# Peptides against a protein of PDB entry 2AUS, part 13

Target 1, 323 residues: chain A of PDB entry 2AUS
Amino acid sequence: ADIKREVIVKDDKAETNPKWGFPPDKRPIELHIQYGVINLDKPPGPTSHEVVAWIKRILNLEKAGHGGTLDPKVSGVLPVALERATRVVQALLPAGKEYVALMHLHGDVPEDKIRAVMKEFEGEIIQRPPLRSAVKRRLRTRKVYYIEILEIDGRDVLFRVGVEAGTYIRSLIHHIGLALGVGAHMAELRRTRSGPFKEDETLVTLHDLVDYYHFWKEDGIEEYIRKAIQPMEKAVEHLPKIWIKDSAVAAVAHGANLTVPGIVKLNAGIKKGDLVAIMTLKDELVALGKAMMSTQEMIERSKGIAVDVEKVFMPRDWYPKLW

## One batch from the design tools (peptide; made by RFdiffusion4, then SolubleMPNN)

Design b1_p9_3_s1 (from b1_p9_3, 6 letters changed)
Fold by OpenDDE base, seed 1:
Structure b1_p9_3_s1 (fold): chain B 323 residues (1-323), chain A 9 residues (1-9)
Amino acid sequence: as target 1 above (323 residues)
Amino acid sequence: SEEEALLFE
C-alpha cells in the first residue's frame, strides 16, 4: 500500500461523463454496503469465519468474505468484504501483513543479543507450514520486511513485524528462540495491518457495527454505518491500476478483456502476469485481471489484449454500451 | 512437538 506507483498518462484528452457510474464517495448507502469492505477489529476468541457470519447477521447480508484468516486467539485487522464486493478479498490474500507480537523467552538473554539476533531475521526466512494448514507441508521461503522491537522487559519482547502473506509469526518466534539458545513462544499476537487496511479511524468492532446498524434502521441516521464501511476500491489500493476510457467500461463490465486502446493511464512497473485493478476515470473498480503486457508494452502498442479480465465487480448498466 | 504455528493467511 505504501509503494507510491508512478502514473503514466497515455491519453491526456480523455474525459469522463459525471453522470455515469457511482464513484465511491457518491454511492447511496444501500449501494455503498453492496460494494463495501469493513476494516474489522476481530476480537480474540471466535474464528474469522464465525466473525464473518456474525457480520452477515448484524448487517442482514447474503454474503461476505474475509481478506485473510486470523486464528481464534488473534485479534486485530480483518478486512471483511460485503455482498457484491465479497470477491475483492482475492486482492487482500496475497497482501503483506503487519503484526504486533509478544514473544516470551524461556531463559535470560542480554538485550543486546536479543536485538542483534532479531535483526538477522529481517529478510528471507525458511518456514514449515503448521499441521493445521490446508497448505502442503513443504518448506517455503517467506519475507520478513522489517522487525521493530517496541519493548524488552526481561524475558518478554514486544515487537512489530511486517511480513509476506502466509508467514507464520509463531514459527518465526520459535526460530528466534532457537537462535537465542533459550527457546521462545508466542504469548500474544495482534494483526495491525492487512495490505491497505490498518489500525486507523476506519477500524471498527462488532459492537460498533451493531450500534451503527441500529442508528440507521431505527433512527434513520446513516452517517455512522456509512463511515464504518469502506468502498471496495480501498481493498485494491495496493495493486497496480489501469484507468480506462468510459467507452471501454461497459465492455469490461460484461467480461470482455481490456484492450490497449481502452487505456487512459496506468501505473508504472506492471509486469506480465501481475494482478491489476481496472479502474474508471472516477476511481471506480471495474474488474480485477491478469496483465498480459508490461506497462511499457501497454504504452508502446496500439492494439492487443492488455488485461485478461478474471473478476468483474461493476454492474453492467453503470456505464452505457458504446460498442 | 511440532508447534502448531498459527495460520496467518
Scores: peptide ipSAE 0.029, ipTM 0.625, DockQ to the pose 0.025
Fold by OpenDDE base, seed 2:
Structure b1_p9_3_s1 (fold): chain B 323 residues (1-323), chain A 9 residues (1-9)
Amino acid sequence: as target 1 above (323 residues)
Amino acid sequence: SEEEALLFE
């Protein structure tokens, strides 16, 4: 998520009407919730689906979805997208993850050997998905971005690991144990990051949500529940962005594809086929879509479909129809 | 079974 993307401006004179739309920081509380994402600290014990069901009950919601399953025993960062934002989870599923894991070794291994072998697991690893995964049992490669050993206490190894989406940490630990020659298992696991969501001041518990909702409904204090819910735009911070003219917003909100003339500015490094976020000049999420052009093609061309719009988030009436 | 718990990380 920390990839700083260069912004290329195509139209430096493009202005936005301050009366149109609802910028993320200016949404009424009800609208903020409708377009919200919770950075939930999932407790160990319940499934991710049970936790989502509890959030729906606590906040009196019709719809919610999570940004990537955590096993029942796994705690930590679970992004939960609310109501109209529910579909934004598609941006979070492919995002990198970070974990803190406790690995227990089944034999004694010198610390220097542990450190050396674990460093060899940085990079590409071959994983076999488990039997019950909805994913076809094909051998797949996954990237381990980094391994940071935090502590070694005899047979217990505490480490931080950054991984590509769908890397199984239990499988990684099993392979490390095999490479060490003694075997190993995962004793504990916590997810510390899911794309743009991390352990920070936005992380909230189920108990926090109960209390904050009560303060709003019974006491009229919206501050706590407002702070506990992030705008849906947070869930797309890690994606390449395309910012569009006010005149293009309503068309895209109606499900029209984005054409090149609608582009005001865009991130560098967009490739054909990339998932991109279409934004207003007020940094409101209009839609997610598939790039049909590279950044360079979007700069050089005067016409054509830039983005195939897949998921609209913005209501059709926030911006006027200017076509 | 140890294989069942690998599902949803």
Scores: peptide ipSAE 0.032, ipTM 0.620, DockQ to the pose 0.030
Fold by OpenDDE base, seed 4:
Structure b1_p9_3_s1 (fold): chain B 323 residues (1-323), chain A 9 residues (1-9)
Amino acid sequence: as target 1 above (323 residues)
Amino acid sequence: SEEEALLFE
């Protein structure tokens, strides 16, 4: 998620009409909610699905979806995409995750050995999905990006871990325990990051949402609920982006594929087949799509389909039809 | 109203 992507400008003269669209920071509260994502602090106990159902009830929503299941006992960062933003969760499922885990060792191990062995688990690991996973129970590789030991208190090891999506921390801890020779289990787990969503000032509880919704509906105070909901564009911050001309926005919003002439600027390093976010010049999410060209091809070519549009988010009427 | 709870498994 933190990979800064270079921005290549194709058309430095492209302007955007300030009267068109609704920039993420300028949406009326109702529209902000319709295109919102909550950075929810999921409590331990409920399923991710139950929590989504509660949010729908609290906020009087018809539709919502979460950006990657947390086990019932796991707390922390659960992005919940609302209403028209619901499908943006597809961008979050493959995103890297961070956790803080408490590992309990089943025997005494010297701290130096704990540190040394845990360091060896950085990189590629082989995992088998849990029985309760809908994923085929085949061996698969997953990347552990980093392990940071926060505290060692006897048999209790608190650590931060950054992982590829679908890495099972419980399985990681089990394997660490085996490597230490004493065995281990996961005592506690909290997700501290899901792609662009982190433990920061945007993290809110279910109780916060109840209160903030009440303040809005009963007291007319929108500020709290506005802050509690992030724009859907937050959920695509980690994706490579393509920014398009105002004249191309309505066509893409109607489900037309993005052609090369519509591109104003784009991130470097897009490959054919990558999931990309199509943005307006006001950083509004128009659509998600599959890159049909590399960044280089999108620069060099004068025509052709740049992005196969898969999911449209922007309403068809935010920008005029200019074709 | 079919609450399409998009269970993203």
Scores: peptide ipSAE 0.019, ipTM 0.552, DockQ to the pose 0.052
Fold by OpenDDE base, seed 3:
Structure b1_p9_3_s1 (fold): chain B 323 residues (1-323), chain A 9 residues (1-9)
Amino acid sequence: as target 1 above (323 residues)
Amino acid sequence: SEEEALLFE
């Protein structure tokens, strides 16, 4: 999520009409909610699905979806995409995750050995999917990006871990315990990041949402509920972006593929097959799609399909048809 | 038990 991508400009003369669209910072409150994502602090106890159902009830919504299941016992960062933004969760599923975990060792191990062995688990690890997963029990490789030991208290090890999507922390702790020779289990787990969503001032509870919705509906105070909901564009901050001409926006919003002439600027390092976000010049999310060209091909070619558009978010009427 | 591996973390 924190990787700054270079921006390559193809058309430095491209302008945007300020009367078209709804930039993330200028959406009326109702429209902001329709295109919103909540950075929810999921409590321990309920399922992610129950929490989504509660949010729908609290905010009087028809649709919502979450950016990656947390088990009932796991607390912390659960992105919840609202209404028209619901499908943006597909951008969050493959995103890296961070956790704070409490590992309990089943025997005494010197602190120096704990630190040394846990450092060896940075990098690629082999995991077995849990028995109850609908996923074929095939061994899979996952990346551990970093392990930071926060505290060691006898047999209790508190640590921060950054991992590839779909890494099981319980399985990681089990393997660490085996490598230490004493065994271990996961005592507690909290998710502290899901891609661009982290523990920050945007993190809100279910109680906050109840109060903030009440302040809006009963007292006419929009400020709190507006701050509690992030624009859907937040959910794609970690993706490579392609910015398009105003004249291309309505076509893409109707489900047309993005062609090379529509590109104004793009991130470096896009590969064929990458998930990319198609943006307006006002940083509005138009669609998600699959790159059909590399960044280099999109620069060098004058024509062809640059992005196969998979999911449209922008309404068809925000920009005029210019074809 | 190994069976309570959190299905989705």
Scores: peptide ipSAE 0.031, ipTM 0.619, DockQ to the pose 0.028

Design b1_p9_3_s2 (from b1_p9_3, 6 letters changed)
Fold by OpenDDE base, seed 4:
Structure b1_p9_3_s2 (fold): chain B 323 residues (1-323), chain A 9 residues (1-9)
Amino acid sequence: as target 1 above (323 residues)
Amino acid sequence: SELEALLFE
């Protein structure tokens, strides 16, 4: 998620009409909610689906979806996409995750050995999905991007871990315990990051949402609920982006594929087959799609389909039809 | 709701 992508400008003269669209910071509260994502602090106990159902009840919503299941006992960062933003979760499912885990060792191990062995688990690891996973139980590789030991207290090891999506921390801890020779289990787990969503000022509880919704509906105070809901564009910050001309926005919003002439600027390093976010010049999410060209091809070519549009988010009427 | 009960307890 933290990979800074270079922005290549194709059309430095492209302007945007300030009267068109609704930039993420300028949406009326109702529209903001319709295109919102909550950075929820999921409590331990409920399933991610139960929590989504509760949010729908609290906020009087027809639909919502979460950006990647947390186990019932796991707390922390659960992005919940609302209403028209619900399908933005597809961008979050493959995103990297961070956790803070408490590992309990089943025997005494010198701290130096704990540190040394845990460092060896940075990089590629082999995992088998747990029985409860809908994923086919085949061995697969996953990346552990980093392990940061926060505290060692006897047999209790508190650590931060950054991982590829679908890495099982419980399985990691089990393997660390085996490598240490004493065995280990996961005592506690909290997700501290899911792609662009992290533990920050945007993290809110279910209780916060109840209160903030009440303040809005009963007292007319929208500020709290507005801050508690992030714009859907937050959920795509980690994706490579393509920014398009105002004249192309309505066509893409109607489900037309993005053609090369519509591109104003784009991130470097897009490959054919990548999931990309199509943005307006006001950083509004128009659609998600599959890149049909590399960044280089999108620069060099004068025509052709740049992005196969898979999911439109923007309403068809935010920008005029200019085709 | 059971959630309201839990949140308002």
Scores: peptide ipSAE 0.009, ipTM 0.571, DockQ to the pose 0.300
Fold by OpenDDE base, seed 2:
Structure b1_p9_3_s2 (fold): chain B 323 residues (1-323), chain A 9 residues (1-9)
Amino acid sequence: as target 1 above (323 residues)
Amino acid sequence: SELEALLFE
């Protein structure tokens, strides 16, 4: 999520009409909710699906979806996309995750050996998904980006771990325990990050949502519920972006593919096949799609399909048809 | 509420 991407400008004279669209920070409260994502602090106990069902009940919503399952016993960062934003979770599923884990060792191991062995688990690991996972039980590689030991107290090891999406921390701890020769299990787990969502001032509980919704509906105070819900654009911050002309927005919002002439600016390093966010010049999410060209091809070519549009978010009427 | 009970159990 912290990947700074260079922005390449193709058309430095492109302007946007301030009367068109609804920029993320200027949406009326009802529209903000319709295009919202909650950075939920999931409590331990309930499933991620139960928590999503509760949010729908609390906020009187028809649709919602989560950005990646947490096990019942696992707490922390669960992005929940609301209503018209529900499908933005597809951008969060492949995003990196961070956890704080408590590992309990089944025997005594010197601290120096614990530190040495855990450092060897940085990089590529082979995992077998748990039996209870909906994921096919095929052997797969996953990246461990970093392991930071926070505390060692006898047989208890508290550590921070950054991982590729779909890495099972329980399985990682099991393999660390085997490598230490004594065995280990996961005692506690909290997710501290899911792509652009982290433990910060945007993290809210289910209780916060109950209170904030009440303040809005009964007292007419929208400030709290507005702050508790992030714009859907937050859920795509970690993706490479392509910014388009006002004249291209309505066509893409109707499900047309993005062609090269519609591009104003784009991130460096886009490859063919990448998931990309198509943005307005006001940083509104129009659609998600698959890049059909690299960044370089999108710069050099005068025509052709740049992005195969897969998921439209923007309503068809926010921008005029200019074709 | 059943929700409160489920959040605090």
Scores: peptide ipSAE 0.013, ipTM 0.560, DockQ to the pose 0.285
Fold by OpenDDE base, seed 5:
Structure b1_p9_3_s2 (fold): chain B 323 residues (1-323), chain A 9 residues (1-9)
Amino acid sequence: as target 1 above (323 residues)
Amino acid sequence: SELEALLFE
C-alpha cells in the first residue's frame, strides 16, 4: 500500500466541470453511506460474516461485504464496504496485510537465537493452507515483507509481521517453532492493517456505529456517522490509477472500455494485466478494470483499449453523455 | 501492558 506512484500527465489542459459528479468529500450523508467503507475494529468472538450482518442491521442496509476474512478469535482491522460500494472489496482481497502476533514457545531458547531465526523468515516462505481454510490445500509460496520483534518475555514472543494476502500466521509460527527446535503455537493474533486501512483515527467499533447512527437518526447530528464511514475511494488508494476526461466518464459508467484518448493522467509502472482504478479529475472512482496496456503504451499510443472495465461503481447520470 | 493494548484493546 505504501508504494508511492509517480503521476504522468498526458493532457495538462484538461479541465473538469464543477457541476458534474459528487467528489468524495462533498457527498450528502445518505449518498456518502451508499458509497462508504467502514474501517471496523472486529472484536474477538464473532465471525466476519456475523459482524457484517450486524453492521447491516445497525445501519439499516440491504448490502455489505468485507475486505478479507478474520477468524472468530482474531481481532482488528476489517474493512466493510457498504451498499453500492460492496464490490470494492475485490481491491482489498489481494492487498498486503499486517498483524501483531503472540507466539508461545514450547521450550527455552536464547533471545539471540530467536531473533536470528525469525529474521530468516523474511522473504519467500512455503505454506500449506490449514484444514479449516476454504482454499485448496496445495503447497504455495507467500511473501513475508518484514518481521519486527516487539517484545521477548521468556517463552512469549510478540512481533509485528507484514505479509502477502493469504499468508497464514499460525503456519508461520509453527515453522518458526520447528526451526528453533522446541516447537511453538500462536497464542494471540490481531490484524493491524489491510491495504490502505490501518489502526488510525478512522478505526471504529460496533458500539461506536450504534451510537453514531443514533445521534444521526434521533438527534439530527450527522458528523459522527460521516466520520465513521470512509468514501469508497479509500479502498482503492493502493491501486494504480488512471484519471479520465469528463467526456469519457459517462461512457465508462455505462460499461464501455476506457480508450487511450480518454486518459488525462496516470500512474507510472502499470503493467498489462494489473488491476487499476479509473478516476475522474475530482478523484471519484468510476470503475475498476484490467490494464490492457502498460503505462508506456498508454503514453505512446494515440488509440486502442487501455482498460477492460470489469466493475462500474459510479451512477450513469453523474456525468452527461458527451458522445 | 503494551502487549495487552496491541492485542486486546
Scores: peptide ipSAE 0.012, ipTM 0.471, DockQ to the pose 0.039
Fold by OpenDDE base, seed 3:
Structure b1_p9_3_s2 (fold): chain B 323 residues (1-323), chain A 9 residues (1-9)
Amino acid sequence: as target 1 above (323 residues)
Amino acid sequence: SELEALLFE
C-alpha cells in the first residue's frame, strides 16, 4: 500500500467538466454510503460474515462484502465495502496485510536466539495451507515483508509482521517454533492493516456504527456516519491507476474496454496482467480491470486495448455518452 | 444497547 507510484502525463491539455460525476468528497450522504467502505474494527468472537450481516442490518443495506476473512477469534482491521462498492473488495484480497501476534513457545529459548531465528523468516517462506482452508493443500511460497519483535516475556513473544496476502500467521509461528527447536503456537492475533486500511482515525466499531446511524436518522446529524464511511476510492489507493478523458468515462461505465486514446495520465510500472484502477480526472473510480499493456506500451502506442474492464463501479449516467 | 438488541434477535 505504501508504494509511491510516479504519474506520467500523456495529455496535459485534458480538462474535466465540473458538472459531471460525483467526486468522493462531494457525494450526498446517501450516495456516499452507496459507494462506501468501512474500516471496521472486527471484534473477537463473530465470523467476518456475521459482522457483514450486522453492518447490513445496522445501516439498512441490501449488499456488503469484506476485504479478506478474519478468523472468529481474530480482531482488527476488516474493510467492509457497501452496496454499489461491494465488489471493490477484489482490490483488497491481493493486498498485503499486517498483524500483531502473540506466539507462545513450548520451551525456554534464549532471547538472542529468538531474535536471530525470527529475523531469518523475513523473505520467502514455504507454507502448507491449513485443513480448514478451501484452498487445495499444496505447498506454496509467501513473502514475509518484515518481522518486528515488540516484546519477549519468557516464552511469550509479541511481534508485528507484514505479509503477502494469504500468508497464514499460525503456520508461520509453527515454523518459527520448529526452527527454535521447542515448538510454538499462536496464542493471539490482531490484524492491524489490510492494504490501505490500517489502525487510524478511520477505524470504527460496530457500536460506533449503531450510534452514528442513530444520530443521522433520529437527530439529522450526518457528520459522524459520513466520517465512519470511507469512499470506495480508498480501497484502490494501493493499485496502479489510469486516469481517463471525460469522453471515455461513459463508455467504460457501460463495460467497454479502455483503449489507449482514452488515457490522460497513468502510473509508471504497470505490467501486462496487473490489476489497475480506471479513474476520472476527479479521482472517481470508474472500473477495475486487467492491464493488457505495460505503462510503456500505453505511452508509445496510438491505439489498442489498454485495459480489459472486469468490474464497473460508476453509474452509466454520471457522465454523458460522447461517442 | 441498540447493537445488543440487533445481535440477540
Scores: peptide ipSAE 0.006, ipTM 0.571, DockQ to the pose 0.387

Design b1_p9_3_s3 (from b1_p9_3, 4 letters changed)
Fold by OpenDDE base, seed 1:
Structure b1_p9_3_s3 (fold): chain B 323 residues (1-323), chain A 9 residues (1-9)
Amino acid sequence: as target 1 above (323 residues)
Amino acid sequence: SPERELLSE
């Protein structure tokens, strides 16, 4: 999410009709919920699936999904996509994660050695998926983007770690313990980031959601529940984006592939095969799709399929059919 | 055991 992507303008004369669509900041509360994502502070104890089920009950929802499983004992950032936004989680599953972990060493190790060894685990690591993972138990490489030691207190090491999706922190800690020669285990774990979702003012508890829903339904106060739910567009902030003409929106919303003439502006660095977000000029998410061209090809070509549309989010009637 | 981490995919 922190990667600033250059925006290349292909059509500087393209305008948008302010009467069409529902920009994220202009959605009525019911529609905002239908296209929402909660930045949930998952408590320790319940499974991620149980928490999603609770949110559905609290908010009277038909469907919801989460942006990456947290273990029962793990707390912290769990994005929960609601209703029509449920499938936006596919953009979050492959997103990088950050954790704060407490590692307990099984022996005494000098602090300088702890720091030196932990630094060696930045970069590519080989992991074996745990027995309980739905993932094939094959050795796989994962990226550790950074390790920041926060505190060392004897045998307890508190650290922040940024990792590729599906990196096992318990396994990482085990390997660190082996490298230190004394062994180690994970004492505590909290997820502090999942792609664009982090510990910030948008982080809410299940208790907050109960209260905020009550304030809305019983007292007519929608402000709290509105703030507790992020627009689904938040869940794609980390993706490369392509902004399209108003005339292309309805076609894409009907499941048509995006063609090159429909592009107004796009991020630099899109490669063929990348997951991309197709946006309106009002920053509304229309669809997710697979790039069939690079950014350069989308600029240079006058025709062809730019994006193979995989998942539509926008209703078909928000923009008029202009074909 | 290291084998029991139900990691966030």
Scores: peptide ipSAE 0.026, ipTM 0.633, DockQ to the pose 0.028; fails the geometry check
Fold by OpenDDE base, seed 5:
Structure b1_p9_3_s3 (fold): chain B 323 residues (1-323), chain A 9 residues (1-9)
Amino acid sequence: as target 1 above (323 residues)
Amino acid sequence: SPERELLSE
């Protein structure tokens, strides 16, 4: 998520009409909710699905979805996409995750040995998915991006870990315990990051949502509920972006593929097959799609399909048809 | 009870 992407400009004269669309920061509260994502602090106890059902009841919503399951006992960052934004979770599922874990060792190990062995688990690891996983139990590789030991207290090791999506921290701790020769288990787990969503001022509880919704509906104060809900564009911040002309927006919003002439600017390093976000010049999410060209091909070519549009988010009437 | 292998999805 923290990869800074260079922006390459193809058309430096392209302007946008301020009368068209609804920029993320200028949506009326009802529209903001319809295109929103909550950075939820999931409590321990309920399932991720139960929490989503509660949010739907609290906010009187028809649809919602989450950006990656947390087990009942696991707390922390659970992005919940609302209503028209529900399908933006597809951008969050493959995103990197961060956890804080408490590992309990089954024997005494010198601190220097703990630190040395845990450092060896940075990089590629081989995991077998748990029995309860909906994923086929095939051996797979996963990346551990970093391990940061926060505290060692006898047999208790508190650590931060950044991992590829679908890395099992319980399995990681089990393997660390085996490598230390004494065995280990996961005592506690909290997710501290899911792609662009982290522990920051946007993190809210279920209790916060109840109160903030009440302030809006009963007292007419929208400020709290507005702040508690992020625009859906937050959920795609970690993706490579392509910004398009106003004249191309309505076509893409109708499900047409993005062609090269519609591109105003784009991120460097797009590869064929990448998931990309198609944006307006006002940073509104139009659609998600699959890149059919590299960044270099999109710069050099005058025509052709740049993005195969997979999921439209923008309503068809926000921009005029200019074709 | 099969220990709920905590899925970090």
Scores: peptide ipSAE 0.028, ipTM 0.628, DockQ to the pose 0.031; fails the geometry check
Fold by OpenDDE base, seed 4:
Structure b1_p9_3_s3 (fold): chain B 323 residues (1-323), chain A 9 residues (1-9)
Amino acid sequence: as target 1 above (323 residues)
Amino acid sequence: SPERELLSE
């Protein structure tokens, strides 16, 4: 998620009409909610689905979805996409995750050995999906991007871990315990990051949402609920982006594929088959799609389908039809 | 009760 992507400009003269669209920072509160994502601090106890159902009730919403299941006993960062933004969760499911875990060792191990062994688990690991996963229980590789030991207190090891999506921290801890020779289990787990969503000032509780919604509906104070909901564009910050001409926006919003002439600027390193975010010049999310060309092909070619549009988010009327 | 394996997807 933190990989800065270079921006390549194809058309340095392209301008955007300030009267068209609704930039993420300029949406009326109702529209902001319709295109919102909550960085929820999921409490331990409820399922992710129960929490989503509660949010829908609290905020009087028709639909919502979450950006990756947290187990009942796991707390922390659960992105909840609202209403028209609901489908943006597809961008979050494959995103890297960070956790803070408390590992309890079943025996005494010298701290130096704990540190050494845990360092060996950075990189590629082999995991078997848990029994409850809908995924075939075949061995699979996952990346552990980093392990940061925060504290060692006897048999309790608190650590931060950055992982590829679908890495099971419980399984990781089990394997660490085996490697240490004493065994271990996961005592506590908190997700501290899901792609672009992290523990920061945007993290809110269910209680906060109740209060903030009340302040808006009863007192007319929108500031709290506005801050508690992030624009859907936040949920795609980690994706490679393609910025398009104003004249192309309405067509893409109608579900037309993005053609090369519509591109103003794009991130470097797009490969054919990548999930990409199609953006306006005002950084509004138009659609998600599959890249049909590399960045280089999109630069070199004068025509052709650049992106196969899969999911449209922008309403058809935010930009005029200019085709 | 078998400890529900934490599905972090």
Scores: peptide ipSAE 0.028, ipTM 0.627, DockQ to the pose 0.032
Fold by OpenDDE base, seed 2:
Structure b1_p9_3_s3 (fold): chain B 323 residues (1-323), chain A 9 residues (1-9)
Amino acid sequence: as target 1 above (323 residues)
Amino acid sequence: SPERELLSE
């Protein structure tokens, strides 16, 4: 998620009208909620679906969705996209994850051997999805980006792990235990990161949401609930972006594909087939789509479909039709 | 006890 992407400017003279749209930091509170994502600290016990249902009840919402399932026993970072932002979860599902895990070994192993073997699990691993997974039970490769051992206390190993989306930490721990020759199981697990969402000042509990909603509805104080909800644009920070002209915004908001002439600036390194975020010059999310060109093709070509628009978020009336 | 395969996606 921390990939700094270079920005290439195609049109350095492109301006935006300040009267059009609703920039993320300037949305009225009701609109902010409609286009919001909560960085929820999921408690251990409930399912991710139960937690989403509770948020809908607490905040009086019609729809919401989460950015990747946490098991009942697993706590920590669960992004919950609200109302009109619900579909932004598709940007979070493929995002990298970080966990802190407690592994319990079933036998005594020297600390030097634990450290050596766990380091060998950095890189590509072969996993078999669990039986209860909605995912087809096929062998698949997953990337372990890093393993950081935090503490070793006899048979208990506390570690931080960064992984590709859909890596099962329980399965990883099982394989580590086999490699150590004694076996192991996952005692505790907490998710500390899901793409752009991490343990920071934006992390809130269900209790916080109850209190903050009450302060807004009963006391007229919107500050707390405003701070507890992130703009939907936060959920696409990790994606490559394409910024478009004001004249192209309404067309894309109506579901038209983005053509090359509409591009003002874009991130480097976009490949054909990548999921990209289409942004206004005010950093408002217009739509998600599939890149039909590379960054280089979008620079060199004068015409053609740059992005196949898949999911529109922006209302059709925020920008005028200029066609 | 059936090993409850905990799916952390």
Scores: peptide ipSAE 0.031, ipTM 0.627, DockQ to the pose 0.030; fails the geometry check

